Peptides against a protein of PDB entry 3QIS. Designs and how they scored, part 148

Target 1, 334 residues: chain A of PDB entry 3QIS
Amino acid sequence: PSLELSRREFVFENVKFRQLQKEKFQISNNGQVPCHFSFIPKLNDSQYCKPWLRAEPFEGYLEPNETVDISLDVYVSKDSVTILNSGEDKIEDILVLHLDRGKDYFLTISGNYLPSCFGTSLEALCRMKRPIREVPVTKLIDLEEDSFLEKEKSLLQMVPLDEGASERPLQVPKEIWLLVDHLFKYACHQEDLFQTPGMQEELQQIIDCLDTSIPETIPGSNHSVAEALLIFLEALPEPVICYELYQRCLDSAYDPRICRQVISQLPRCHRNVFRYLMAFLRELLKFSEYNSVNANMIATLFTSLLLRPPPNLMARQTPSDRQRAIQFLLGFLL

## One batch from the design tools (peptide; made by RFdiffusion4, then SolubleMPNN)

Design b2_p17_5_s3 (from b2_p17_5, 10 letters changed)
Fold by OpenDDE base, seed 1:
Structure b2_p17_5_s3 (fold): chain B 334 residues (1-334), chain A 17 residues (1-17)
Amino acid sequence: as target 1 above (334 residues)
Amino acid sequence: MSLEEQIEASIEKLLAS
């Protein structure tokens, strides 16, 4: 069996968080026998492609002289955004299109990624006084490394943050401030806030706006701004409540005093973001007659974002653990 | 106001409400 491929090199320019890009090519059976094709893993890989890439279809049969279109889809989700922001991963891959009883065909994937404030650590963002697209990539790497080290020192209570020598970090990321301040000003009376989805086009505009500017006003509907906040919190590499405190939050869920003590042990930026979000959400709950928002809905929604199980425990989360996590958050909303 | 001052004022406003 043999295949003809219309193209073997693919370039995905200016790849952004949550923005789907597609490139298509054709494969044709130029043989006289039916053939089966599939994308196969390279040596030492478990998957035929990186997590931000997919082929559709990834396998199939071709009759003699049959042609099929294959779509190569590039999509950076929350699962790939952090490693792309840091430059640990890149928009580069090699796909192996295998023909059963035939040869392999290699496809080259290349491109560039544009960093996002989505999927960047709270620590790095607190140090980032300019939009992420204005920050040199080298400085982003340094900011993430420094932020990791400072987080660890803070958690270990080893070094008082010497506020004197370095430029003072923001109390919260400017992106969180922009989102929350907008919602606080304009969305407290918004019916079905956090219940109605945003528009995908508006979400992309909001993301691009936060990545490239410090706007006076965020574009889009209140629903889109609200969903952008949820997406931001979900995309954080480390949740607002650090993984190290997850179990202690569950264990303390019914003791409001211990809950507050646990939160006090968060790194400064995480603690500030948590308190700021809780203050906003309590304010939002005062307008429940207008926005149809209640404490149980908010606690259920935000618990999955703010108090995530560590990756090693995610598969082991019980319904009891989820209920404790919700109860923990309720103690800050009521 | 600096960016820092704007953020601080916004936080204070929400925490005082």
Scores: peptide ipSAE 0.531, ipTM 0.952, DockQ to the pose 0.935
Fold by OpenDDE base, seed 3:
Structure b2_p17_5_s3 (fold): chain B 334 residues (1-334), chain A 17 residues (1-17)
Amino acid sequence: as target 1 above (334 residues)
Amino acid sequence: MSLEEQIEASIEKLLAS
């Protein structure tokens, strides 16, 4: 069996977080026998492609002289955004199109990724006084390394060494400030806030706006700005409540005094973001008659974002653990 | 106001509310 491929090289320029890109090619059975094709893993790979890449269809049959279109879809989700932002991963892959009882065909995937404030650590973002797209990629790596060291020092309650005239970190990321300050100014009376989904086009505009500028006003509806805040919190590599404190939050969930002590042990930026978000959410709850927002809904929604189980415990999360996590957050909303 | 001062003022406003 044999195939003819219309292309074997694919370039995905300016790949962005949550922006789907598609490249298409044709495969044709130029043989005299039916063919089965499939994308197969390379040696030592578990998957036929990287997590941000997909082929559609990934397998199929071709009769003699039949042609099929294959779409190569590039989509950076929360699962790939952090490693792409750091440059640990890149928009590069090799796909192996296998033909049953035939030869392999290699496809080269290349391109460039544009960094996002989504999927960047709170610590790094507190050090970024400019939009992430203005920050050199080399400096992003340094900021993540420095941020990790500062997180560890803060958790250990080590006095930060007076490292030299380094600019003081922001109290919270400017992106969180922009989102929360916008919602506080314009969305407190918005009916069904955090219940109505945003528009995908507006979400992309908000992401691009936060990545490239420090606007006076965020574009889009209040619903899109609210959903952008949820997406931002979900995409964090480390949740606002650090994984190290997860179990202590559950254990303290019914003791408001211990809950406050646990939060006081967060890294400075995480603690500031948590307090800022809780203050904002308490303000929204004052307007519940207008915005239909209630404490149980907010606690249920934000608990999954702010108090995520560590990856090793994710598969073991019980309904009781989820209820304790919700109760922990309720103690800061009421 | 600097960016830092604007963020600080926003936090203070929400914490005072």
Scores: peptide ipSAE 0.538, ipTM 0.953, DockQ to the pose 0.966
Fold by OpenDDE base, seed 5:
Structure b2_p17_5_s3 (fold): chain B 334 residues (1-334), chain A 17 residues (1-17)
Amino acid sequence: as target 1 above (334 residues)
Amino acid sequence: MSLEEQIEASIEKLLAS
């Protein structure tokens, strides 16, 4: 069996969070026999490609002189955004197109990724007084490392952050401030807020706006701004309630005094973001007659974003654990 | 107002509401 490939080198320029890119090529059976093709893992890999890449179709059958189009799709989700922002992973891969009883064909994938404030830690974002696209990649790495060390020191030693450093961190990330302050000013009377989906084009404009500028006003509908806040919270590498406190939140869910004590043990930036979001959501609930928002809907929606189980416990989350997590958040909304 | 002052004022306004 033999294949001819129209292209073997693919370059994906300016890859962004949640922006799909596609490249296509053709494979042709130039042999005299039918052939089966498949993309196969490299040596020591479990998958034929990195999580941000896919081939469609990834396998198939070709008669003699038959041709098929293959799409290579690049899409950075919440699952890949953090490792691409840090430069731990890159837009580089090698695909192995295997021909049954034939040879392997190698495809080279390359490109560049543009960093996003989505998928960046709360600690690092509190240190970023400029848009992330203005920050050198080397400085992003240093900010993530310094932020991790600061979080660990805060949790272990209760040492006050050195308030005397000329570069005091922001109380909350400017990106969260921009989103919440916009919603607080313009969306409290918005019917079906957090229930109506945003527009995909507007969501991309909001992401690009937050990555590249500090706008006076966020573009798009109130629904798109509200969904952008949900996407931001979902994309956080660590949830607003740190993984270390997850079990204590569940155990305290029916004691409002203990719940407040658990929140007081969060790192400063996480605690500030939590209190800021809860204040906003309580304000939104005062306008329930206008916006049709209720405490149970908000608690159910935001619990999955703010109080995620640690990765090692995800498969073990019971319906009782989910109800306790919702009850924990309800104690801050009522 | 600095960025820091704008964020602080927004938080204070929302916590006082």
Scores: peptide ipSAE 0.524, ipTM 0.950, DockQ to the pose 0.927
Fold by OpenDDE base, seed 2:
Structure b2_p17_5_s3 (fold): chain B 334 residues (1-334), chain A 17 residues (1-17)
Amino acid sequence: as target 1 above (334 residues)
Amino acid sequence: MSLEEQIEASIEKLLAS
């Protein structure tokens, strides 16, 4: 079997979080026999592509002189955003298009990723007084490394060594402040807040706005701003309640005093974000007659975002653990 | 107000509400 490919080199410029890019090419069976094609893993790879890339279709049959369009889809989800923000991964891959009983065809994928405040650590964002797109990539790496070290020191209750000449971190990330302050000002009376989905175009505009600017007002509907906050919290590499405290939160779920003690042990940034979000959500609940929001709905929604099970425990989360996690959060909403 | 002061004031307002 033999194929002709219309293109073998693909460049994805300015790849952004949650922005789908598509490049298409054609494959044609220029042979005399039917052929089966498939994208196959390279040697030592488990997958035919990186997590942010997909081919559609990834396999198929071609009759002689048949042509099929293949879409190469680049999409940075929450699962890929952190490693791309850090520069640990890049928009580079090689795809192997295999023909059964035939030869391999290599496709080169390249491009660039634009960092996002989505998928960046709270600690790093607390140090970023400017939009992330204004921060040099080298400095982003340094900020993440420093943030990790400060998190660990904070968790160990090590006396803060003299906060050296580093600029004082923000109390909360400016991105969280922008989202929450907007919702507090404009969305407390919004019917079905956090229940109605935002618009995908507005979500992209909000993400781009937060990555590139410090706006006076966030663009889009209150629903889109609310969903952007959820997306932000979901994309955090470390949840607002650090994984190290997860089990202690569950164990304390029915003792409000112990719950507050557990939260006091969070790293400063995480603790501030948690308290700020809880204050906002309590304020939102005062307007329940207008916004249809109740404590159980909010606790159920935000628990999955703020109090995530550690990756090693995700598959083992019991209904009891989930209920304890919800109860833990309820103790801060009521 | 600096960005820091704006954030601090917003947090204080929300915590006092």
Scores: peptide ipSAE 0.517, ipTM 0.949, DockQ to the pose 0.960

Design b2_p17_5_s4 (from b2_p17_5, 9 letters changed)
Fold by OpenDDE base, seed 3:
Structure b2_p17_5_s4 (fold): chain B 334 residues (1-334), chain A 17 residues (1-17)
Amino acid sequence: as target 1 above (334 residues)
Amino acid sequence: MSLEEQIEEFIESLLKS
C-alpha cells in the first residue's frame, strides 16, 4: 500500500489561547489495494500528538484512488496554556501517519505561540506591571521561577518579602483588577450575570485586550467580561486557594474563625485576590433583586474555580468534599 | 494615581476593614 500526501509541513503562526487554528491536507491512496491509515505515537510518546494538537480524522480506510481531507487543529486550552506561556512547551511536533503494512509518513508541525495572562500564575502577574505581550519570553520564565520561590517562602513564613531590592509587586494582578473593577462598576444590575454565557468573539477580544494593553474599559458585554473572569480563574496553574490549603479549607468549612485563619496563610497575592473577589461577590449579592444572583449559585460556581482539589488526589472529589468546599466559600459571602 | 497606587489603596482598605 502507498499514500500520496498533498503537504507534509505545517506552520501555525501566532497561536493564541482559546483560538482554534486549522490546516488541511489531502491523503490519496495511489496504490492498487485498500489501505488503513492511522496517526500513531512516536517510540517514547503515549499520544500521537501534543495536547494542543489533533488530527481529524485520526484514522480511516481508503479505497484505491480515494482521497480524504485531514484537518490538523491547533487549540490551546487551559491544560496547555501554562506550559506554552513559560516556553516549557512550544508549537512544534512531529506526527507519524502510519499505513498498515506500509511505510510511515512524517508530518512536521511548527509555529509560534503568543503568551497570555491567562494560564500565568498570580505571583508572576503581580510582578508584571506591563501587558504580558510586552514582556520578553525569557523574562517570563524567570518571573515564574522567582514567583514559585517567593510563594514557598511566603507559605513557610520564613523570609519577609525583601521590600528593598526588586520592584514591589502589585497587590493583585492588573488583569484581575480590570475584570473585577469593570464588573463592579457596570454589571451589578446585570440580569443573569454568571448564568448567561459570553460571546466567543468578545471573549477573544477581552483576552487579546488584557494580553496586549491596560485598557480604561474592557470591551464586550457584561456577560463576556464575567465569563472572561471565570476563564481566567479556571486557567490559573495554581488556584486562588493554593492546593496546599485545600484540605484545611474542607476541614474548617463549618468554623468561620478557622476559615479566616486558613485564608490568612495564603501567599500575599492569592490572599489579596481572594479577598478582592469575595468583596466583589458580596457587593453583587446586594443587587440580587436585579441580577438574579444568589449566594448558593455563586458559591457553587466559584468553588470549582477557587478551591480545586490537588491534581495528585487520585480520588474524585466526594459529594461531601464538594459540599464542604461550597460551605467554606459561603462563610465569606454571607 | 497609577494603576498600582489604585490597587494598593483599595487592597489596603480591604485589609483594614
Scores: peptide ipSAE 0.079, ipTM 0.810, DockQ to the pose 0.492
Fold by OpenDDE base, seed 4:
Structure b2_p17_5_s4 (fold): chain B 334 residues (1-334), chain A 17 residues (1-17)
Amino acid sequence: as target 1 above (334 residues)
Amino acid sequence: MSLEEQIEEFIESLLKS
């Protein structure tokens, strides 16, 4: 069996968070026998491609002289954004197209990723007074490493970071500030806020806007701005409520005093973001007659974003754990 | 006010509440 491939080299330029890119190629059975093709893992890999890449179809049969179009889809989700932002991973891969009882065909994937404030830590973002696209990639790596160390120091209640030559961090990320301030100003009376999805084009514009500028106004509908906030919170490498406090939040869910004490133990940036979001959401709830937003809906929605189980516990989250997590958040909304 | 000043004032207001 043999295949002819129309292309073997693929370049994905300017890959961005949540922006699907597609490259297509054709495979043709130029042999005399039917063949089965499949993308196969390399020797040490569990998957045939990196998490941000997909082939469609990834397997199939071709009769003699049959042709099929294969789409190579590049999509950076919340699961890949952080490692691409840090430069730990890159838009590079090698795909192995295997022909049963035949040859292996190698496809080269290359490209570049454009960093996003989405999927960047709260600590790193508090240190970024400029748009992320203005920050050199080398400095992003340093900022993530330093932000990890700052978080650890803050959790240990160690001495205030020397107010030395480093610019004082923002109290909250400018991106969160801009999103929430916009919603506070313009969306409190928006019917079905957080219930109506945003437009995908507007979401991309909002992401690009926050990555490249400090806008006076966020573009798009209130629904798109609201969804962008949800996407931002979901994409955080660590949720607003740090993983270390997850169990304590559940254990305290029915004691509002203990809940407040748990929140007080968050790193400064996380605590400030939490308080800011809760203040906004409480304000939004005052307009429930206009926006159709209620505390249970908001608590249910935001709990999954703000109070995520640690990765090792995600598969073990019980309905009781979810209810306790919701109850924890309700204590800040009511 | 700068964005930084706005953020700081707001956070200070939250800390006083």
Scores: peptide ipSAE 0.082, ipTM 0.813, DockQ to the pose 0.500
Fold by OpenDDE base, seed 1:
Structure b2_p17_5_s4 (fold): chain B 334 residues (1-334), chain A 17 residues (1-17)
Amino acid sequence: as target 1 above (334 residues)
Amino acid sequence: MSLEEQIEEFIESLLKS
């Protein structure tokens, strides 16, 4: 069996969070026998490609002189954004197109990723007084490392570091402040807020806006800004309620006093973001007659974003655990 | 007003309401 490939080198320029890019190529059976093709893992890999890459189709049959179009899709989801932001991963891969009883054909994937404030830690973002696209990649790595060390220190020492006024972290990330401030100013009376999806084009504009600027106003509809907030919270590598406190939140869910004590133990930035979000959501609930938002809906929606199980417990989450998590948030909304 | 001051003032406003 033999294949001819129209292209073997693919470059994905300016890859961004949630922006799909596609490159296509053709494979042709230039042999005299039917062939089966498949993308196969490299020797040490479990998957034929990195999580941000997909081939479609990834396998198939070709009759003699048959041609098929293959799409290489690059899409950075919440599952890949953090490792790409840190530079731990890059837009580089090698695909192995295997021909049954034939040869392997290698495809080279390359490109560049543009960092996003989405998928960046709250700690790192609190240190970023400028848009992430203005921050050198080397400094992003340092900020993430420092953020981790300070998170650990803040869990151990409730002592406010007397850091000089110029180096003092923001109380909350500017990105979440901008999103929530916009929603507070413009969306409190928005019918079906957090219930109507945003526009994908507007979401991309909002993401790009937050990554590249400090706008006076966020572009897009209130629904798109609201969904951007949800996407931001979902993409956080560490949720607003740190994984270390997850079980304690569940255990305290029916004791409002203990719930507040648990929140007080969050790292400063996480605690501030949590309190800020709860204050905003309580304000939003005052306008329930206009926006159709109720505490149960909000608690249910935000629970999965703010209070997610640690990765090791995800497979064990019971319906009771979910209800406790919802009840925990309800205690801050009512 | 710095961005920091704006964020602080805004958060304080929301937490006092």
Scores: peptide ipSAE 0.074, ipTM 0.809, DockQ to the pose 0.900
Fold by OpenDDE base, seed 5:
Structure b2_p17_5_s4 (fold): chain B 334 residues (1-334), chain A 17 residues (1-17)
Amino acid sequence: as target 1 above (334 residues)
Amino acid sequence: MSLEEQIEEFIESLLKS
């Protein structure tokens, strides 16, 4: 069997979080026999491509002189954003298009990624006084490493973060401040807030705005700004309630005094973000007659974002654990 | 007031409440 490919090199310029890019090519059976094609893993890989890449179709049959279009789709989700922000991964891959009883064809994928405040740690964002797109990639790596080391040191040694001669971190990320302050000012009376989805175009504008500027006002509807906050919290590499405290939150869920003590043990930035979000959500609940928002709905929605099970426990979460997690958050909303 | 000062003042207010 033999194939002809219309192209073998693909460049994806300026790849961004949640922005789909597509490149197409054709494969033609220029042989005399039917052939089966498939994308196959490289020798040491479990998948035929990186998590941010997809081929459609990834397999198929071609009769002699038949042609098929293949789409290469690049999409950075919450599952790939953190490793791309840190530069641990890059927009580079090699795809192997295999013919059954034939040869391999190699496709080269390349490009560049533009970092986002979405998928960046709370600790690193507290050190970023400027938009992330103004920060050199080398400095982003240093800020993430320093943030990790300082967090680990604070948790293990109970040593106050040395407020030494370096620029004092923000008390909360400017991105969270901007989102929550906007919702507090403009969305408390918004009917069906957090129940109505935002517009995808407005969500992209909000993300680009937060990555590139410090706006006076966030663009888009209140629904889009509210959904952007949910996406931001979901994309955090570590949730607002650190993984280390997950089990203690479940164990304390019915004791409001112990719940407050557990929250007091969070790293400063995580604790400040948690308190800020709870203050906002309690204020939003005062306007329930206007916004149709209730404590059970808010607790159910935000629990999955703020109090995630550690990756090693995700497959073991029981319905009882989920109910305890909701009860823990309800104790801060009521 | 800078954005930093606004954030700091607000968080301090939440800690006193």
Scores: peptide ipSAE 0.086, ipTM 0.814, DockQ to the pose 0.508

